Peptides against a protein of PDB entry 3HTU. Designs and how they scored, part 86

Target 1, 75 residues: chain A of PDB entry 3HTU
Amino acid sequence: RRPEEWGKLIYQWVSRSGQNNSVFTLYELTNGEDTEDEEFHGLDEATLLRALQALQQEHKAEIITVSDGRGVKFF

## One batch from the design tools (peptide; made by RFdiffusion4, then SolubleMPNN)

Design b2_p28_1_s4 (from b2_p28_1, 15 letters changed)
Fold by OpenDDE base, seed 3:
Structure b2_p28_1_s4 (fold): chain B 75 residues (1-75), chain A 28 residues (1-28)
Amino acid sequence: as target 1 above (75 residues)
Amino acid sequence: SEEEKLRELKKKIEEEAKKREEEMKKKF
């Protein structure tokens, strides 16, 4: 899959699951309990970042960098 | 632990997201 295709799958999950908090660490998205049944579970960080960058270009997500790591907010 | 580190990271990301939202509200 292309990064844009991964981004689509991730965003579809975020939208359909009715998440209480739209903010995630990168680890939560690909290694968390909430995504165990999703196709993107276990996705490598490099590919995940490219997927999120594609969503960011569409204003559907914002990658947030802090001192201890990175996360994402979905819109 | 790694779990504690991830929880702290999540908190920092949430705080940063809130900060950015508040800054945007001040412009309008």
Scores: peptide ipSAE 0.531, ipTM 0.847, DockQ to the pose 0.556
Fold by OpenDDE base, seed 4:
Structure b2_p28_1_s4 (fold): chain B 75 residues (1-75), chain A 28 residues (1-28)
Amino acid sequence: as target 1 above (75 residues)
Amino acid sequence: SEEEKLRELKKKIEEEAKKREEEMKKKF
């Protein structure tokens, strides 16, 4: 899958689960309990980041970088 | 623990997200 395709799957999950406006660490998205049944569970961080960057270009997400790491807010 | 570190990271990200939202509100 292309990053954009992964982004679509991730955003679909966010929308279906009603978690728009929610904040996640990158770890939570791919390793968290809430996404265990999703196709993107276990996705490598590099691909995840590219997927989120694609969503960010569409104004569907904002990647947040702090001193201790990165996360994302979905819109 | 690693779990605690992840929780603290989450908190920092939430704080940053809130900060950005509030700053945006000040501009409009």
Scores: peptide ipSAE 0.535, ipTM 0.849, DockQ to the pose 0.595
Fold by OpenDDE base, seed 1:
Structure b2_p28_1_s4 (fold): chain B 75 residues (1-75), chain A 28 residues (1-28)
Amino acid sequence: as target 1 above (75 residues)
Amino acid sequence: SEEEKLRELKKKIEEEAKKREEEMKKKF
């Protein structure tokens, strides 16, 4: 899959899951319990970042970098 | 532990997200 295709799958999950909190660490998205049954579970971080960057270009997400790592806020 | 590190990381991300939201509200 292309990064933008991964982004679509991720955003679909976010939209359908009814999350009360739209902020995630990158680890939560690919290694967390909430995504165990999703196709993007186990996705490598490099591809994940490119997928999120695609969503960011569409103003559907914002990648947040702090001292200890990265995360994302979905809109 | 790694779990604790991830929890702390998420907290920092949430704080940064909130900060950015509040800053945008102040600007507009």
Scores: peptide ipSAE 0.532, ipTM 0.848, DockQ to the pose 0.595
Fold by OpenDDE base, seed 2:
Order: sequence, then structure tokens, then C-alpha cells
Structure b2_p28_1_s4 (fold): chain B 75 residues (1-75), chain A 28 residues (1-28)
Amino acid sequence: as target 1 above (75 residues)
Amino acid sequence: SEEEKLRELKKKIEEEAKKREEEMKKKF
């Protein structure tokens, strides 16, 4: 899958689960219990980041970088 | 622990997100 395709899957989950306007660590998205049944569970961080960057370009997400790592807020 | 680190990371991300939102609101 292309990053934008992964992004679509991720955002679909966010929307369907009512997680819009929610904040996640990158780890939570790919390793968290809430996404265990999702296709993007276990996705490598590099690919995840590219997927989120695609969503960010569409103003559907904002990647947030802090001193200890990165996360994302979905809109 | 790694769990604690992740929890702290999330807290920082949430705080940053909130900060940005509040700053945006102040501009208008």
C-alpha cells in the first residue's frame, strides 16, 4: 500500500470509532489495543509517518513533535 | 518503564495540541 492508502485506512478508523479531535502517540496507533483488529496494526513507524503526512496535507491530521517523540491529532 | 514513557509522551503531545489550539483561538 502507498502511504496515502494507509492514511485513508487510518482516518477511516478514526472517523468510524469517533476518535476525531483525538490525540495519539504513534505507538498507540500501530501497537495499541484499540487498533489490534485494524489492517494498519503493526505498521512500521516510517510508513505510518508518511501516511500521517499525507493526511496532514489534507488537513485531516496534525503531526505533533515534542521532546520525547511524536504523535498526531486527528481532525 | 516504557509504558510510563509512552504515557508521559502522550501527555506532552496532548498539552502541545491544547496549547496550539488555545493560541489559535487567541488570534481571533
Scores: peptide ipSAE 0.540, ipTM 0.851, DockQ to the pose 0.561

Design b2_p28_2_s1 (from b2_p28_2, 19 letters changed)
Fold by OpenDDE base, seed 4:
Structure b2_p28_2_s1 (fold): chain B 75 residues (1-75), chain A 28 residues (1-28)
Amino acid sequence: as target 1 above (75 residues)
Amino acid sequence: MKEFLEKVKKKYEENKEEIEAKLAAKKA
């Protein structure tokens, strides 16, 4: 899958689960219990970041960088 | 992990107005 395709799957989960306007760490998106049954569970962080960047271009997410890592805000 | 999540949330809140302003402008 291309990053844009991963982004679509991620955002579909966010919308269906009612997690719009929520903040996540990148780790919990791919390693958390809430996404265990999702196809993007276990996705490497590099690919995840590219997927989120695609969503950011569509104004559906904002990547947040802090000193110890990154997170994301979904809209 | 909880502490890290709170740091991310705090960072967003600190820049919320700027982010939402840019978002609104791009969606217009």
Scores: peptide ipSAE 0.449, ipTM 0.826, DockQ to the pose 0.744
Fold by OpenDDE base, seed 5:
Structure b2_p28_2_s1 (fold): chain B 75 residues (1-75), chain A 28 residues (1-28)
Amino acid sequence: as target 1 above (75 residues)
Amino acid sequence: MKEFLEKVKKKYEENKEEIEAKLAAKKA
């Protein structure tokens, strides 16, 4: 899958689960219990980041960088 | 993890107005 395709899957999950406007850590998205059943669970962070960047370009997410790592806000 | 998440949330809130303003402009 391309990053954009991963982004689509991720955003679909966010929307379907009613978690728009929620904030996640990147680790939480791909390693969290809430996404265990999702295709993107276990996705490497590099690909995840590219996927989220694609979503950000579509104004569906905002990647947040802090000293400890990255997170994302979904819209 | 929770502490890290809180940091992320805080960081967003600190820049929320700017982020949402830019977002609104781009969506328009």
Scores: peptide ipSAE 0.461, ipTM 0.830, DockQ to the pose 0.734
Fold by OpenDDE base, seed 1:
Structure b2_p28_2_s1 (fold): chain B 75 residues (1-75), chain A 28 residues (1-28)
Amino acid sequence: as target 1 above (75 residues)
Amino acid sequence: MKEFLEKVKKKYEENKEEIEAKLAAKKA
């Protein structure tokens, strides 16, 4: 899958689970219990970041960088 | 993890106004 395709799957989950406007750490998106049944669970962070960057280009997400790592805000 | 999440949330809130303005401009 291309990053854009992963981004689509991630955003679909965010939308159908009613978590738009929520903030996630990158880790909990791919390693958390809430996404354990999703296809993107276990996705490496590098690919995840590219997927989120694709969503950011579509104004569907904003990647947040802090000293401890990265998170994301979905719109 | 919760502490890290709170840091991310705090960081967003601190820059929310700027982010929202930037988003609005891009969507226009």
Scores: peptide ipSAE 0.450, ipTM 0.826, DockQ to the pose 0.789
Fold by OpenDDE base, seed 3:
Structure b2_p28_2_s1 (fold): chain B 75 residues (1-75), chain A 28 residues (1-28)
Amino acid sequence: as target 1 above (75 residues)
Amino acid sequence: MKEFLEKVKKKYEENKEEIEAKLAAKKA
């Protein structure tokens, strides 16, 4: 899958689960229990980041960088 | 993890106005 295809799957989950306007760490998106049944669970962080960057270009997400890691706000 | 999440949330809130302005500008 291309990054934008992963982004689509991630955002579909966000929408279906009512997580719009929520903030996640990148780790809990791919390693948390809430996404355990999703295809993107276990996705490597590098690919995840590219997927989220694709969503950011569509104004569906904003990547947040802090000193010790990254998170994401979904819209 | 919870502490890290709170840091991310705090960072977003601190920059919320700028982020929303950026989004508005890109959509215009």
Scores: peptide ipSAE 0.453, ipTM 0.827, DockQ to the pose 0.844

Design b2_p28_2_s2 (from b2_p28_2, 14 letters changed)
Fold by OpenDDE base, seed 4:
Structure b2_p28_2_s2 (fold): chain B 75 residues (1-75), chain A 28 residues (1-28)
Amino acid sequence: as target 1 above (75 residues)
Amino acid sequence: MEKFLEEVKKKYEENKEEIEKKREEEKE
């Protein structure tokens, strides 16, 4: 899958679960209990970041990085 | 943005050890 394809899957989950406007660490998205049944569970951080960056370009997410920590807010 | 930042920091600190562990695993 391409990054934008992963981004689509992630955003679909966010929308289905009603978690728009919620904040996540990147770790929570791919390692959290809430996403265990999702195809993107276990996705490597590098690919995840690229997927989220694709969403950010679409104004569907905002990524923040602070001193080795990264998070994302979905819109 | 300030609230967003604080939320991220809090959640990150709560899972920092596991995050670091996963990063090491992915690096190998």
Scores: peptide ipSAE 0.434, ipTM 0.828, DockQ to the pose 0.067
Fold by OpenDDE base, seed 5:
Structure b2_p28_2_s2 (fold): chain B 75 residues (1-75), chain A 28 residues (1-28)
Amino acid sequence: as target 1 above (75 residues)
Amino acid sequence: MEKFLEEVKKKYEENKEEIEKKREEEKE
């Protein structure tokens, strides 16, 4: 899958689970218990970041990268 | 966004060791 396709799957989960406006670490999205049954569970961080960047371009997410971690807020 | 940043930092601290471990695995 391309990053944009992963982004679509991730955002679909966010929307369906009512997680819009919620904040996640990148780790939580791909390694958390809440996403164990999702196709994107276990996705490597690099690919995840690219997927989220695609969503960010669509104003559906905002990525925050700080020295002590990375997170994302969905809209 | 201020609250957002603080929440990210908090969540990161909660899983810091696992996050770092996973990053090392993906780096190899």
Scores: peptide ipSAE 0.440, ipTM 0.832, DockQ to the pose 0.068
Fold by OpenDDE base, seed 1:
Structure b2_p28_2_s2 (fold): chain B 75 residues (1-75), chain A 28 residues (1-28)
Amino acid sequence: as target 1 above (75 residues)
Amino acid sequence: MEKFLEEVKKKYEENKEEIEKKREEEKE
């Protein structure tokens, strides 16, 4: 899958689960209990970041960086 | 947005060791 395709899957999950306007660490999206059954669970951070950047270009997400920590807010 | 920054920071600190472990695994 392309990063854009991963982004679509992630955003679909966020929307279905009613997690819009919630903040996630990147780790939570791919390693958290809430996404264990999702196709993107276990996705490497590099690919995840590119997927989220694609969503950010569409104004569907905002990547948040604090020091060495990264998170994302979905819209 | 400031409250979200703090939330991210808090969550990150709570899972920092696990996050770093996964990052090391992905670099290998």
Scores: peptide ipSAE 0.432, ipTM 0.827, DockQ to the pose 0.068
Fold by OpenDDE base, seed 2:
Structure b2_p28_2_s2 (fold): chain B 75 residues (1-75), chain A 28 residues (1-28)
Amino acid sequence: as target 1 above (75 residues)
Amino acid sequence: MEKFLEEVKKKYEENKEEIEKKREEEKE
């Protein structure tokens, strides 16, 4: 899958589960219990980041960085 | 966005060890 396709899957989960306006660490998205059954669970951080960047271009997410910590807010 | 910034920071610190471990695994 392309990063954009991963982004679509992630955003679909966010919207479907009512997680809009929620904040996640990147780790939580791919390693958290809440996404354990999602196709993007276990996705490597690099690909995840690119996926989220694609969503960010669409104004559907904003990547938040604090030092070496990364998170994302979905809209 | 500042409140979200702090929230991310908090969550990151809580899982920092696991995050770093996972990053090392992905590098190798």
Scores: peptide ipSAE 0.432, ipTM 0.827, DockQ to the pose 0.068

Design b2_p28_2_s3 (from b2_p28_2, 15 letters changed)
Fold by OpenDDE base, seed 5:
Structure b2_p28_2_s3 (fold): chain B 75 residues (1-75), chain A 28 residues (1-28)
Amino acid sequence: as target 1 above (75 residues)
Amino acid sequence: MKEKLEEVKKKYEENKEELEKKRKEQME
């Protein structure tokens, strides 16, 4: 899958689970209990980041990069 | 990496206004 396709799957999960406007760490998106049944579970962080960047271009996500770590907010 | 969610969320809140401003500008 292309990063954009992964982004679509991720955003679909966010939307159908009603977690828009929620903040996640990158780790818990792909390694957390809440996404264990999702196709993107276990996705490598590099691909995840590219997927989220694609969503960010669509104004569907904002990648949070701070000194204390990284996360993402979905819109 | 497994980051501490609370710290990430806290930092997001601290930068929320700036992030929303940037998002708004991107949509204009």
Scores: peptide ipSAE 0.156, ipTM 0.612, DockQ to the pose 0.677
Fold by OpenDDE base, seed 2:
Structure b2_p28_2_s3 (fold): chain B 75 residues (1-75), chain A 28 residues (1-28)
Amino acid sequence: as target 1 above (75 residues)
Amino acid sequence: MKEKLEEVKKKYEENKEELEKKRKEQME
């Protein structure tokens, strides 16, 4: 899958689960208990980041990069 | 990398105004 396709799957989950406006760590998205049944569970961080960047271009996500780590907020 | 969610959330809230400003500008 292309990053954009992964982004679509991720955002679909966010929307369907009512997680819009929620903040996640990148690890939580792909390794958390809440996404165990999702296709993107276990996705490598590099691909995940590219997927989220695609969503960010669509104004559907904001990647949070701070000194403490990274996360993402979905809109 | 495994990050602490609460710390990420805290940092986001601390920078929320700036982040929202950037988002708004990108959408305009």
Scores: peptide ipSAE 0.160, ipTM 0.624, DockQ to the pose 0.672
Fold by OpenDDE base, seed 3:
Structure b2_p28_2_s3 (fold): chain B 75 residues (1-75), chain A 28 residues (1-28)
Amino acid sequence: as target 1 above (75 residues)
Amino acid sequence: MKEKLEEVKKKYEENKEELEKKRKEQME
């Protein structure tokens, strides 16, 4: 899958689960219990970042960078 | 790598508040 396709799957999960405007760590998104049954579970961080960047270009997500970690907010 | 969600959220909100404060001060 292309990063854009991964982004679509991730955002579909966010929307279906009613978690718009929620904040996740990158690790939580791909390794958390809430996404164990999702196709993007276990996705490598590099591909995840590219996927989230695609969503960010569509104004569907904002990547959060702080000194001690990274996260993402979905809209 | 595993990150602590609460720390990420806290710092994000702090940055947001700081930016909003700066915007308000610049408009005055």
Scores: peptide ipSAE 0.188, ipTM 0.616, DockQ to the pose 0.303
Fold by OpenDDE base, seed 1:
Structure b2_p28_2_s3 (fold): chain B 75 residues (1-75), chain A 28 residues (1-28)
Amino acid sequence: as target 1 above (75 residues)
Amino acid sequence: MKEKLEEVKKKYEENKEELEKKRKEQME
């Protein structure tokens, strides 16, 4: 899958689960219990970042980078 | 890497508040 396609899957999950405007760590997004049944579970962080960057270009997400970690906010 | 969500959220909110403050100051 292309990053954009992964982004679509991720955002679909966010939307249907009613978690828009929520903040996630990158880890819990792909390794958390809430996404165990999703296709993007276990996705490598590099690909995840590219997917989120695609969503960010569409103003559907904002990647958060802090000194001690990273996360993402969905819109 | 496994990060603590609350720490990420806290830092994000702090950064947001700071950004909004700066924006307000620039508009004055």
Scores: peptide ipSAE 0.193, ipTM 0.618, DockQ to the pose 0.332

Design b2_p28_2_s4 (from b2_p28_2, 15 letters changed)
Fold by OpenDDE base, seed 5:
Structure b2_p28_2_s4 (fold): chain B 75 residues (1-75), chain A 28 residues (1-28)
Amino acid sequence: as target 1 above (75 residues)
Amino acid sequence: MEEFLKKVKEKYEENKEEIEKEMEKKKE
């Protein structure tokens, strides 16, 4: 799948689960209990980042950088 | 994990006004 396609799946989950306007670490999106049944669970972080960057281009997410790593805010 | 998430949330809150302002503009 292309990054845009992964981004679509991720954003669909965010929307269906009612977690718009939530903040996540990249790790919990792909390794957390809340996404165990999702197709993107276990996705490598590099691909995840590209997917989130695609969503950011669509103004659906903002990637947040801190000293320890990155997170994301969904809109 | 909780500490990292906390830092991410804090960083967002520090820049919330500017980020949301830009998001509103992009929705126009």
Scores: peptide ipSAE 0.435, ipTM 0.819, DockQ to the pose 0.683
Fold by OpenDDE base, seed 4:
Structure b2_p28_2_s4 (fold): chain B 75 residues (1-75), chain A 28 residues (1-28)
Amino acid sequence: as target 1 above (75 residues)
Amino acid sequence: MEEFLKKVKEKYEENKEEIEKEMEKKKE
C-alpha cells in the first residue's frame, strides 16, 4: 500500500470510531488496544509517518512533535 | 505512555490557536 492508502485506512477508522478532533501518539495508533482489529495495526512508524503526512497535506491531520517523540491531531 | 500522550496534548494546546488558524486557511 502507498502512504496515501494507509492514510485513508487510518482516517476511515478515526471517522468510524468518532475520534475526529482527538490526539494520539504514533505508538498508540499502531500498537494500541483500540486499533487491534485494523489493518494498520503493527504498521512500522516510518510508513505510518508518511501516511500521516499525506493526511496532513489533505488538512485532515496535524503531526505534533515533542522532545520525546511525535503525535497526531485528527480533524 | 500516558505521560508521553500528556506531553503531546499539552504541546498541541500550546499551539492550538496557531494550528487551527493555519488549518482554516488551508481549507480555503
Scores: peptide ipSAE 0.429, ipTM 0.815, DockQ to the pose 0.766
Fold by OpenDDE base, seed 1:
Structure b2_p28_2_s4 (fold): chain B 75 residues (1-75), chain A 28 residues (1-28)
Amino acid sequence: as target 1 above (75 residues)
Amino acid sequence: MEEFLKKVKEKYEENKEEIEKEMEKKKE
């Protein structure tokens, strides 16, 4: 899958689960309990980041960088 | 992990106004 395709799957989950306007760490997005049944669970962080960057270009997400790592705010 | 999430949330809140203003502009 292309990053844009992964981004679509992720955002679909965010939308249907009512998680819009929520903040996630990149880790919990792919390794957390809430996404265990999603296709993007277990996705490598590099690919995840590219997917989120695609969403960011679509104004659907904002990647947040802190000293400990990265997170994302969905819109 | 919860502490990390808290840091991410705090970082967002610190820049929320600016981010949401820019986001609104981009969506126009």
Scores: peptide ipSAE 0.421, ipTM 0.810, DockQ to the pose 0.741
Fold by OpenDDE base, seed 3:
Structure b2_p28_2_s4 (fold): chain B 75 residues (1-75), chain A 28 residues (1-28)
Amino acid sequence: as target 1 above (75 residues)
Amino acid sequence: MEEFLKKVKEKYEENKEEIEKEMEKKKE
């Protein structure tokens, strides 16, 4: 799958679960209990980041960088 | 993990006004 396709799957989950406007760490998004049954569970960070960057270009997400890692805000 | 998420949320809140301002402008 292309990053854009992964982004679509992630955003679909966010929307279906009613978690728009929520904030996640990149780790919990792909390794957390809430996404265990999702296709993107276990996705490597590099691919995840590219997927989120694609969503950011569509103004559906904002990647947040802190000193010890990254998170994301969905819109 | 809990503390990390807190830091991410705090970082967003610090820039919330600017981010929402940009989002609003891009919708026009």
Scores: peptide ipSAE 0.444, ipTM 0.824, DockQ to the pose 0.665

Design b2_p28_3_s1 (from b2_p28_3, 13 letters changed)
Fold by OpenDDE base, seed 4:
Structure b2_p28_3_s1 (fold): chain B 75 residues (1-75), chain A 28 residues (1-28)
Amino acid sequence: as target 1 above (75 residues)
Amino acid sequence: MEKEEEEKRKELKKKVEEKGKSLSKPVP
């Protein structure tokens, strides 16, 4: 899958689960218990980041960077 | 070791939430 396609899957999960306006660490998205049944569970962080960047271009997410790592807020 | 990693993840989550809570949806 292309990053944009992964982004679509991730955002669909966010929308369906009512997690809009929620904040996640990147680890939570790919390794968290809440996403165990999702296809993007276990996705490598590099690909995840590209997917989120695609969503960010669509104003559906914003990647958050702090000293110790990154997260994302979905809209 | 795993416990320490978990704590780091928790701290990271707090930082991300703190920074992200005030963010609003970008507009073109």
Scores: peptide ipSAE 0.668, ipTM 0.896, DockQ to the pose 0.901
Fold by OpenDDE base, seed 2:
Structure b2_p28_3_s1 (fold): chain B 75 residues (1-75), chain A 28 residues (1-28)
Amino acid sequence: as target 1 above (75 residues)
Amino acid sequence: MEKEEEEKRKELKKKVEEKGKSLSKPVP
C-alpha cells in the first residue's frame, strides 16, 4: 500500500471510532489495543509517518513533535 | 526494561496530549 492508502485506512478508523480531535502517540496507533483488529496494526513507524504526513497535507491531521518522540492529532 | 519503556511511552503520551490539546484544524 502507498502511504496515502494507509492514511485513508487510519483516518477511516479514527472517524468510525469517534476519535476525531483526539491525540495519539505513533506507538498507540500501530501497537495499541484499540487498533488490534485494524489492517494498519503493526505497521512500521516510517510508513506510518508517511501516511500521517499525507493526511496532514489534507488538513486531516497534525503531527506533533516533542523532545522524545512524536504524536498526531486528527481533525 | 519493558516497564521502563512503557513508562517512557506514557510520558510521551502526556507530552503530545499537552501540546495537541491546543491545536486547531488548519483552515485553507
Scores: peptide ipSAE 0.669, ipTM 0.896, DockQ to the pose 0.878
Fold by OpenDDE base, seed 1:
Structure b2_p28_3_s1 (fold): chain B 75 residues (1-75), chain A 28 residues (1-28)
Amino acid sequence: as target 1 above (75 residues)
Amino acid sequence: MEKEEEEKRKELKKKVEEKGKSLSKPVP
């Protein structure tokens, strides 16, 4: 899958689960219990980041950077 | 070891939430 395709799957999950306007760490998205049954569970961080960057270009997400890691807010 | 990593993840989550809660949807 391309990053944009992964981004679509992730955003669909966010929307269906009512998690819009929520904040996640990157770890929660790919390793969390809430996403165990999702196709993007276990996705490598590099590919995840590219997917989120694609969503960010569409103004559907904003990647958050702090001193010891990254997260994302979905809109 | 895993417990330590879990605590790090929790702390990271707090930092990300604190910064993220004030963010508004980006506009073109």
Scores: peptide ipSAE 0.669, ipTM 0.897, DockQ to the pose 0.853
Fold by OpenDDE base, seed 3:
Structure b2_p28_3_s1 (fold): chain B 75 residues (1-75), chain A 28 residues (1-28)
Amino acid sequence: as target 1 above (75 residues)
Amino acid sequence: MEKEEEEKRKELKKKVEEKGKSLSKPVP
């Protein structure tokens, strides 16, 4: 899958679960219990980041960078 | 080791939430 395709799957989950405007760490998205049944569970961080960047270009997400790592807010 | 990593992840979550709470959807 291309990054934008992964992004679509991730955003669909966010929307279906009613978690728009929520903030996640990258770890939570791919390793969290809440996404165990999603196809993107276990996705490598590099690919995840590219997927989120694709969503960011569509104004559907904002990648958050702090000293200890990164997260994302979905809109 | 895993315990320590879990704590680090929790701390990161707090930082990300703190910074993210003020973010708004970008204006086109």
Scores: peptide ipSAE 0.667, ipTM 0.895, DockQ to the pose 0.875

Design b2_p28_3_s2 (from b2_p28_3, 15 letters changed)
Fold by OpenDDE base, seed 2:
Structure b2_p28_3_s2 (fold): chain B 75 residues (1-75), chain A 28 residues (1-28)
Amino acid sequence: as target 1 above (75 residues)
Amino acid sequence: DEEEERKKREELLKKVKEKGKSLSKPVP
């Protein structure tokens, strides 16, 4: 899958689960209990980041950077 | 150490949540 395709799957989950306007760490998205049944569970962080960057270009997400890592807010 | 990594993830979560809660959807 391309990053844009992963982004679509991730955002679909966000929308279906009512997680819009919620904040996640990258780890939560790919390793969290809430996404265990999702295709993107276990996705490598590099690919995940590219997927989120694609969503950010569509104004559907904003990647959050702090000193110890990154997260994301979905809209 | 797995416990150490877990704690790091929790601290990161706190920081990300704190910074992200004030963000709003970008306006075109």
Scores: peptide ipSAE 0.559, ipTM 0.873, DockQ to the pose 0.872
Fold by OpenDDE base, seed 1:
Structure b2_p28_3_s2 (fold): chain B 75 residues (1-75), chain A 28 residues (1-28)
Amino acid sequence: as target 1 above (75 residues)
Amino acid sequence: DEEEERKKREELLKKVKEKGKSLSKPVP
């Protein structure tokens, strides 16, 4: 899958699960219990980041950077 | 160890949540 395709799957989950306007760490998205049944569970962080960047271009997400790592807010 | 990594993830989550909660949807 391309990053844009992964982004679509991730955002679909966010929308279906009522997680819009919520904030995640990258770890939660790919390793968390809430996403264990999703296709993007276990996705490598590099690919995840590219997927989120694609969503950010569409104004559907904002990648958050702090000193200790990154997260994302979905809209 | 795993406990230390868990704590790191929790601390990161707190920081990300705090910074992200006030963010508004990006404008074109």
Scores: peptide ipSAE 0.555, ipTM 0.873, DockQ to the pose 0.822
Fold by OpenDDE base, seed 5:
Structure b2_p28_3_s2 (fold): chain B 75 residues (1-75), chain A 28 residues (1-28)
Amino acid sequence: as target 1 above (75 residues)
Amino acid sequence: DEEEERKKREELLKKVKEKGKSLSKPVP
């Protein structure tokens, strides 16, 4: 799967589960209990980041950077 | 150890959520 395709799956989950405007750490998205049944659960962080960057280009997400890591807000 | 990593994740979550709270939907 390409990063853009992963991004689509992730955003579909966000939309279906009502997580729009929610903020996640990258760990929560791929390792959290809320995504255990999703195809992107367990996705490596590097691929996840590229997927989120694709969503960011579409203005569907914004990657958040803080001193000790990253997260993402979906819109 | 696992406890330390959990603690780090929790602290990161707090920081990310705090910063993300102020973010608005990107405008083209």
Scores: peptide ipSAE 0.562, ipTM 0.876, DockQ to the pose 0.884
Fold by OpenDDE base, seed 4:
Structure b2_p28_3_s2 (fold): chain B 75 residues (1-75), chain A 28 residues (1-28)
Amino acid sequence: as target 1 above (75 residues)
Amino acid sequence: DEEEERKKREELLKKVKEKGKSLSKPVP
């Protein structure tokens, strides 16, 4: 899958699970218990980041950067 | 160890949530 396609899957989960306006770390998205049944669980962080960047271009997410890592807020 | 890694993830989560809680939806 292309990053944009991963982004679509991730955002579909966000929407269907009622996680809009929620904040995640990247680790939480791909390794968390809440996404264990999702196809993007276990996705490598580099690909995840590209997927989230695609969503950010669509104004569906904002990538959050702090000193020790990154997260994302979905809209 | 794993416990330290877990704590680091928790601290990161706190920082990310604190920074992100006030973010508004991007607009063109």
Scores: peptide ipSAE 0.557, ipTM 0.873, DockQ to the pose 0.837

